# Designs tried in a protein design run: peptides against a protein of PDB entry 5FRP. Part 162

Target 1, 225 residues: chain A of PDB entry 5FRP
Amino acid sequence: VEWTESIPQIIATREDISKELNQALAKTFIDSDPRVRRTSVMIFNKVPVTEIWKNITNKAIYTSLLHLAREKHKEVRELCINTMAKFYSNSLNEIERTYQNKEIWEIIDTIPSTLYNLYYINDLNINEQVDSVIFEYLLPFEPDNDKRVHRLLTVLSHFDKKAFTSFFAFNARQIKISFAISKYIDFSKFLNNQESMSSSQGPIVMNKYNQTLQWLASGLSDSTK

## One batch from the design tools (peptide; made by RFdiffusion4, then SolubleMPNN)

Design b2_p26_2_s4 (from b2_p26_2, 14 letters changed)
Fold by OpenDDE base, seed 2:
Structure b2_p26_2_s4 (fold): chain B 225 residues (1-225), chain A 26 residues (1-26)
Amino acid sequence: as target 1 above (225 residues)
Amino acid sequence: SMLERLDKELLEELSLEDWLKYLESL
């Protein structure tokens, strides 16, 4: 009988410890030291998604993670952008939506909007990173049509107006890039043919080739930054 | 890519407990 009475206290103590840990962790995400913030973000990369969802129950932690996408410290921001995108994808794949985790999902479901809204900063490096995480984590290549459509609908279902605008702009840009690459290939093939190069069209195609290269290059951030 | 480099650095998975202990050590 006495043994059974200790169990609630142990459970309560564990819950209290868990709560305290969550509170302490929440503080690290807003710490003045970028290294502390970075380390906090790394939890979401190093810990399995299932363990995170089970043990990190403080909403403020997830909210703070999302806010770090606009962090001034470049390294922390870049890590955060990658982390939240990956975490979103892993959550979609591994975490069931339940009544108990509904409130956390409400935050996590805003990750796509949070990422697409970064395009409004109009920073080339940020744009490239967002492009990359979209292809890698948000809308990855999926050969199964039903799964691909379901993922797309899931991503879009929680978009704000700004995210939709960015989404359409992004897709339009991708179409243009794809077209430009296709033309680059065509021009390259033409120029590699000696007969074609010596034709009256040779100089014209060379000019178009150079213009295409310049356009493609202008969309790329300086990899040295 | 920058992402590939980041992923390589993040390959080792840890338990939440181990990571929290690491945080406490900082």
Scores: peptide ipSAE 0.120, ipTM 0.654, DockQ to the pose 0.018
Fold by OpenDDE base, seed 4:
Structure b2_p26_2_s4 (fold): chain B 225 residues (1-225), chain A 26 residues (1-26)
Amino acid sequence: as target 1 above (225 residues)
Amino acid sequence: SMLERLDKELLEELSLEDWLKYLESL
């Protein structure tokens, strides 16, 4: 653990990480101790993306990072999911595609697929986290239409069949959520009007309001679990 | 290998059919 914790500083201070260090780091990502794995993932959070790309050249490290997104240890998994999504976004923004880094990009380009494939686990906490990182890192809000479309196409261009399927399912779910929220707002407005509440429609709308709330709530993970 | 062990620690995936059924239940 302590050794792994020193790696970010080493990477920040050294222009070239030795092959041996890369090999040692690769081992930490697959260590049996989740604390070691956690610390290893934190390197990607503590070190600038440009320095990571420059110094971490062992492709096994990146592959192992992606695998940790599916591990059973909750803390490491959650950290990894956030980390890899952020790393993907930062890489798209800051790292040029060159011949020299092509092999690493081939791995990094699978991050969207890796994340979307997590929906097949059918875990509410994982789903929520994946939803979050999609909006924050993969497909962030972008007011420029051309940039937004370009990002979308970039994300989709490396999807496997499963990722495409989950992508469509995600979007379908989002449409339903948006519709439900819209209805919630409409019902709330109706219920806030005393004349409307006193009408024959009052009880009906109240029931629909409650149903809508229940439906929305059912899609939310219990943060206390 | 350590990597093989990690693979065993992966969460199981549901079938697409099961996932679709889940979506329909929502």
Scores: peptide ipSAE 0.000, ipTM 0.259, DockQ to the pose 0.751; fails the geometry check
Fold by OpenDDE base, seed 3:
Structure b2_p26_2_s4 (fold): chain B 225 residues (1-225), chain A 26 residues (1-26)
Amino acid sequence: as target 1 above (225 residues)
Amino acid sequence: SMLERLDKELLEELSLEDWLKYLESL
């Protein structure tokens, strides 16, 4: 207990203590208690990105963070996926690439590939979360065309073959969703018109409407889980 | 959603020092 209270002042003052703290932190990411693993991941969310890069120099910590994206414990996994996506985005925005941080960047640059590879698990909850973090952190809305293209190229530059495949599948799915939503709106307008509903096309459109709703709903995770 | 709940829990910022102290207390 007493040793713990002195740790923060020590990180700032001595390189040797920084190494010991990094080693201790590395152990917490592989702890048998999911609460310890969860709390370890939260460091990357609660501490400014610049302070993380400055103080966490053990590459094994970053590697362990990425491994938790496939964690069996749902809460830890979900936290990790959100954390690593946000950390990637913040790092791109705030951290300069130097010779000293090259080894860490080599790990961080694999985050997009790590996330896109989660689609192969074929879990609706995971897919929904990956979709969310892609739009929020990896490929956010950017009105500047040059910045948007640069971000896209950065994300794609470290993809493995599987990540490319899932990337194309994701975009194809988004096009299909957009089309389905458009059809849903059209069918809804038709069905709201009494004359149209009473026509010979009424039952046909009702069937297509129901099929469209079922298709859209099948892509959503169970909100109770 | 679980994501929305996670985002709410992430609003508080702490120092690396405070988190390390907390981890050692567990």
Scores: peptide ipSAE 0.112, ipTM 0.653, DockQ to the pose 0.019; fails the geometry check
Fold by OpenDDE base, seed 1:
Structure b2_p26_2_s4 (fold): chain B 225 residues (1-225), chain A 26 residues (1-26)
Amino acid sequence: as target 1 above (225 residues)
Amino acid sequence: SMLERLDKELLEELSLEDWLKYLESL
């Protein structure tokens, strides 16, 4: 009987401890030291998604995670972008939508919009990273058409106007890249044929080949930076 | 790539309790 009466106190104590931990964790995301912020972001990578959703209940932590996508410190920002994309994907796959977690889902559902809005920074390194996380986590390859469409609709359902515009621009860019690669292959085949290379078209195709390479290279981040 | 490096670093999963203890040690 006495043990049963202690259970509510233990539960209350655990809730209080959980609240204090959440408050302490919320402070680490806004710490002045980038190492502390980095370590805080790593929680979302190292801890299983189900445990995160169960134990991290302070909305401010999730909001702060999203804000770090625009962090001045490059390493923290890059880590955050990968982390939030992965966390979004894992949440969609493993976390059920309930009344209790609705408020957290309202934040998490904005991750795609947050990521697509990063294109407006107009930084090649950021653009490349966003492209990568879109293919890896947001819109991964899915052979099932119904699942693919459902995922796409889920991703788009919370887009702001800017994110929607970026989405169309991204897809248009992918089409252009695909076209450029196709032309690169065609030009390469032509130039590898001695008869074709010796023709009047040889110099023209060589010029187009070089232009195609230059265009493709201009879209890539500088690997030395 | 940076993504590949990050993924490799993230392979080791920890409990939330272990991670919180680590944070407290910082």
Scores: peptide ipSAE 0.134, ipTM 0.688, DockQ to the pose 0.018

Design b2_p26_3_s1 (from b2_p26_3, 8 letters changed)
Fold by OpenDDE base, seed 2:
Structure b2_p26_3_s1 (fold): chain B 225 residues (1-225), chain A 26 residues (1-26)
Amino acid sequence: as target 1 above (225 residues)
Amino acid sequence: KKSLLSDYLDEEWIKEAQEEYENYKI
């Protein structure tokens, strides 16, 4: 643990991280102690993306980072998912594709697929986290249409078949959620009108309102788990 | 609990992913 905690400082101060140090760092991502794994993931949050690409040259480190997205230890998994999504976004924005970094890019380009494939685990907590990182890092709000389309195409260009299907499922769900929210608003407006509530439609709308709320709530993770 | 998303996903792929997740090794 203590050694791993020193790595961010070493990366920041030294241009040439030795092959041996990279190999040692790679081992920390598969350490039996979740604290060691957590500390290793945190390197990607503490060190600028440009310095990571420059100094972390062992592809096994990046592969191991992606592997931790399915870890059973909740804290490490959640940290990993956020970290890899952010790292992907920062890499797209700040790192040029060169011959020298091609092998690392081949791994990094699989991050979107890795994230979208987590939906197949069918875990509500994982789903909520993946939803969050998609909106925050993978496909963030971008007012420039050309940049937005370019980002979308970049994300999609490396999808496997499962990720594509997951992507379409995600979008279909979002459309349904949006529609349900719209209905909820309409029902709420109706219920807030005293004349409407006193009408023969009052009880019917109230039932539909409750059904809509239940449907929306069923898609939410239990924050207590 | 079935997620709203699960309604759109392939059941076999869900099963495979769940098995992979349950059998995950560091």
Scores: peptide ipSAE 0.533, ipTM 0.932, DockQ to the pose 0.770
Fold by OpenDDE base, seed 1:
Structure b2_p26_3_s1 (fold): chain B 225 residues (1-225), chain A 26 residues (1-26)
Amino acid sequence: as target 1 above (225 residues)
Amino acid sequence: KKSLLSDYLDEEWIKEAQEEYENYKI
């Protein structure tokens, strides 16, 4: 743990991190102690993206980072998902594609697929986190149409079949959620009108309202878990 | 608990992913 905690400072100060150090760092991502794995992931949060790309040249480190997205330790998994999404976005913005970094980009370009494929686990907590990182890092709000389209095409360009399907599922769900919210608002307005509530349609609307609420609630994670 | 996303995802792929997640090794 203590050794791994010193790595961010070393990366920031040294232009040439030895092959041996990269190999040692790669081992920390698969350490049996979740604290060691957590500390290793935190390197990607503490060190600027440009310095990471410059100094971390062992592809196994990046592969191992992506692998941790599915680990069972909740804290490490959650940290990993946020970290890899942020790292992807920062890399797109700040790192040029060269012949020398091609092999690393081949791994980094799989981050969107890795994240969208987490939806198949069908875990509500994981789903909420993936939703969050999509909006924050992968496909952030961009008012410029050309930039927005370019980012979208970049994200999609390396999707596998499962990720494409997950992407379409995500968008379909969002449309349905928006529709449900609109219905909820309409029902709420109806319920607040005493004349409407006393009408023959009152019980029917109440039933539809309850069904809508139940559907919306079914997508929420248990805050107690 | 069925997620809202699960309505749009392939059931076999969900099963495979769940099995992979449960059998995850470091």
Scores: peptide ipSAE 0.531, ipTM 0.932, DockQ to the pose 0.777
Fold by OpenDDE base, seed 3:
Structure b2_p26_3_s1 (fold): chain B 225 residues (1-225), chain A 26 residues (1-26)
Amino acid sequence: as target 1 above (225 residues)
Amino acid sequence: KKSLLSDYLDEEWIKEAQEEYENYKI
């Protein structure tokens, strides 16, 4: 743990990291101690993306990072998911594709698929996190249409079949959620009108309102678990 | 508990992913 904690500083201060250090770092991602794994993942948060690409040349480190997206330790998994999404976005923005880094890019380009494939686990907590990182890092709001399209095409360009299907499912769900929210707003307006509530439509609207709320709530994780 | 997304996802792929998740090895 202690030596791993020093790695961010080493990466930040040195021009290169030895092969041996890369190999040692790779092992920390598969360490049995979740604290070690956490510390290893945190390297990607503490070190600038440019320095990571420069100094972390062992592809096994990147593969192992992606692998942790499905690990059982909740904190490490959550950290990993956020980290890889952010790292992907930062890499797209700051790292050029070269012959030398091609092999690493081949791994990094799978991050979107890795994330979208987490939806198949059908875990509400994981789903919420993936939703969050999609909006924050993978497909953030961008007012420039060309940039948005380019980012979207980049994200989709390496999708496997499962990821594509997951992507479509995501979008379908979002449309449905948006529709439900619109209904909720309409119902809320209706509920605030006493004349409407006293009408024959009152009970019907209330039922629909409750159904809408139940449906929306069913998609939410239990924050207590 | 079915997620809202599960309504749109292949059930066999869900099953496979769940099995992979449950059998995850570090």
Scores: peptide ipSAE 0.531, ipTM 0.931, DockQ to the pose 0.781
Fold by OpenDDE base, seed 5:
Structure b2_p26_3_s1 (fold): chain B 225 residues (1-225), chain A 26 residues (1-26)
Amino acid sequence: as target 1 above (225 residues)
Amino acid sequence: KKSLLSDYLDEEWIKEAQEEYENYKI
């Protein structure tokens, strides 16, 4: 009987400790030291998604995580972008939507929009990273058609107007890249044929080839920067 | 250099996003 009387106090104490811990953790995401911010982001990579959802109940932590996507410190930003994309994917796969976690889901569901909106910064390094996380985490290869469609619809269902437009831009670019590569191959074959090069079409094809190469190259980030 | 994506994106939204990124504070 005595142990039963202690249970409410223990529960209350644990809730208080949990709240204090969450408040302390929230402050680390906005710490002036990028190493502290990095460590905080890494929690989302090191702790199982189920445990994160269980123990991190302060919505400000999730909001702060998303805010770091625009971080000036390159390493922290890159880590954050990868982390939030992965966390989104893991959450979709492992976390059930309940009444209790609704407020957190409202934030997590904005991750795709947050990521697609990074394209408007018009930074080649950011673009490449966003491209990568889209293919790896947001819209990964899925052989099951129903699962693939369901994931796509889930991602799209929470897009803002900017993200939706960015999504179309992304897809249009991918189609154009594919087409450009195909043309590059065709032009290369043409240029390797001496008879074709000596024809009246030779200079025209060469010009188109060069334009195609320039266009393809313009989309590549400088790996040295 | 303009990104390949920038050809498909709204210029005003690009400008806004760039300003937000430049003015980013922790």
Scores: peptide ipSAE 0.534, ipTM 0.932, DockQ to the pose 0.773

Design b2_p26_3_s2 (from b2_p26_3 with E1K E2K E19K E23N E25K)
Fold by OpenDDE base, seed 2:
Structure b2_p26_3_s2 (fold): chain B 225 residues (1-225), chain A 26 residues (1-26)
Amino acid sequence: as target 1 above (225 residues)
Amino acid sequence: KKSLLSEYLDEEEIEEAQKEYENFKI
């Protein structure tokens, strides 16, 4: 643990991390202690993306990071999912594709697929986290249309078949949610109007309102889990 | 509880992914 905690400082101060150090770091991602794994993942959050790409050259480290997306330890998994999504976004923004880093990019380019494939686990907590990182890091709001389209195409260009299916499922769900929210708003407006509530439609709309709320709530994870 | 997303995903793929998740090893 203590050794791993020192790594961010070492990376920040030394331009040339030895092959041996990279190999040792790779082992920490698969350590039996979740605290060691957590600390290893945190390196990607503490060190600038440019320094990570420069100094971490062992492919096994990146592969292991992606592997931890399915970690059983909740805290490590959640950290890993956020970390890899952020790292992907930062890499797209700050790292050029070169011959020297091609092999690392081949791994990093699979991050979107890795994340979208987590939806197949069918866990509500994982789903909510993946939803969050998609909106925050993978496909963030971008007012520039060309940049937004370019980002979308970049994300899609490395999808596997399962990720494409998951992507379409995600979008279909979002449309349904949006429609339900629209209905909720309309019903709420109706119910807040005294004349409307006094009409024969009052009870009917109240029932639809409750059903809509229940449906929307059913898609939310249990915060206690 | 089936997620809304699961309605659009292949059931066999879900089952496989669930097995992989349950059998996850460090």
Scores: peptide ipSAE 0.486, ipTM 0.929, DockQ to the pose 0.735
Fold by OpenDDE base, seed 1:
Structure b2_p26_3_s2 (fold): chain B 225 residues (1-225), chain A 26 residues (1-26)
Amino acid sequence: as target 1 above (225 residues)
Amino acid sequence: KKSLLSEYLDEEEIEEAQKEYENFKI
């Protein structure tokens, strides 16, 4: 733990990190102690993206970061998902594609697929987190149409079949949620009118309102779990 | 609990992914 905690400072102060240090760091990502794994992931949050790309040259470190998206330890998993999404976005914005960094980009370009494939686990907490990082880091709001399309094409360009299907599922769900919210609002307005509630349609709309609420609630994670 | 996303995903792929997640090792 203590050794790994020193790495951010070392990266910030040195022009290069030895191959041996990179190999040692790679081992910390697969350490049996979740505290060591957590500390290792935090390097990607504490060190500027440009310095990470410059100094962390062992591809196994990046592969291990992506692997930890399925970590059993909840805190480590959640940290990894946020970290890899942010790192992807920062890399797209700040790192040029060169011949020298091609092998690392081949790994980093799989981050969107890795994240979208987490939806197949069918865990509501994981789904909520993946939703958040998609909106924050992968496909953020961009008013420039050309930039927005370019980002979308970049994200999709390395999708496997499963990730593409998951992407479609995500978008279909969002449309359905938007429709359900619209109906919820309409039903709420109807039920707030006393004349409407006393009508023959009152009980019917109340039933539809309850069904809509139940459906919306079914997509929420249980905070107690 | 079935997620809203699961309505659009293949059930076999979900089962496989769940198994992989449950069997995840460092």
Scores: peptide ipSAE 0.486, ipTM 0.930, DockQ to the pose 0.755
Fold by OpenDDE base, seed 5:
Structure b2_p26_3_s2 (fold): chain B 225 residues (1-225), chain A 26 residues (1-26)
Amino acid sequence: as target 1 above (225 residues)
Amino acid sequence: KKSLLSEYLDEEEIEEAQKEYENFKI
């Protein structure tokens, strides 16, 4: 009988500890020290997604994570972008949608929009990172058509207007890149043929080749920055 | 450098996003 009476107290104590932990963690995301912010973001990478969802119940933590995607500190920003994308993917794969976690899901479901909206910053480094996380986590390769479509629909279902526009821009760019690469290959083959190069078309193709290379290169970030 | 994506995005929205990014505070 006595042990049963202690159960409510234990539960209450655990809730209190959890609340305090959540409050403390929320503060670390806005800490002035970028190392603290980094460590806080890293929790989402180191702790299993199931444990995160179980123990991190404060909405402010998730909101803060998303907010850091635009942080000025490069390392923290880059970590945040990777982390939130991965966390989104893991959540979709491992976390069931329930009534109890609905409010957190409402935040997590905005991650795709948050990421696609980063393209509006028009920063090449950010763009490359967003490209990477899209292919790795957001819309990964999936051989199963039904799963692929389901994932796509899930991602799109919570897009804001800007994210949709960005999504279309992304896809349009990818098509252009693919086409440019195809042309590059064709031009390269032509230029490697001595007979073709000696033809009247040689200089014309060389010019197109150079233009194609310049265009492709313009989309690449400066690796020195 | 203009990104290839910027060709498809609204210039005003880009400017706003850039401003927000530059003015980001912790």
Scores: peptide ipSAE 0.486, ipTM 0.929, DockQ to the pose 0.758
Fold by OpenDDE base, seed 4:
Structure b2_p26_3_s2 (fold): chain B 225 residues (1-225), chain A 26 residues (1-26)
Amino acid sequence: as target 1 above (225 residues)
Amino acid sequence: KKSLLSEYLDEEEIEEAQKEYENFKI
């Protein structure tokens, strides 16, 4: 653990990380101790993206990072998912695609697919996290339409079949959620009007309101679990 | 409890992914 904690500083200070160090680092991502794995993932958070790309050249490190997205250890998994999504976004923004880094980009470009494929696990906690990183890092709010479209196309261009399906599922869900929220608002307004509540529609709208709330709540993870 | 997303995903693919997740090894 301690030596792994020193790696961020080493990466930040040295231009040439030895092949041996890269190999050693690769092993830490598959260490049996979740603390070691956590520390290893944290390297991607502590070191600037540009320095990561310069110094971490072992493909196995990136592959292992992506692999940890499915880890059972919740803390490590959650950290990994956030880390890889952020790293992807930062890489798109800061790293030029060159011949030299092509092989790493081939892995990094699979991050969106990796994340969208997590929806198939059908775990509400994982889904919530994936939702979060999609909105924060993969497809962030971008007021510039051209940039937004370009980012979207970049993300989609490396999707596998499952990721595409997941993407469409996600969007379909979001539309439904949006519609449900709209209904919730309308029903709430209706229910807050005494005249409306005294009408024959009062009980009907109340029922629809409750159904809408129940539906919305069904998609939420239990924060206690 | 099926997620809202599960309504749009193939059930077999979900089952496979769940199995893979449950069998995940480091």
Scores: peptide ipSAE 0.488, ipTM 0.930, DockQ to the pose 0.750

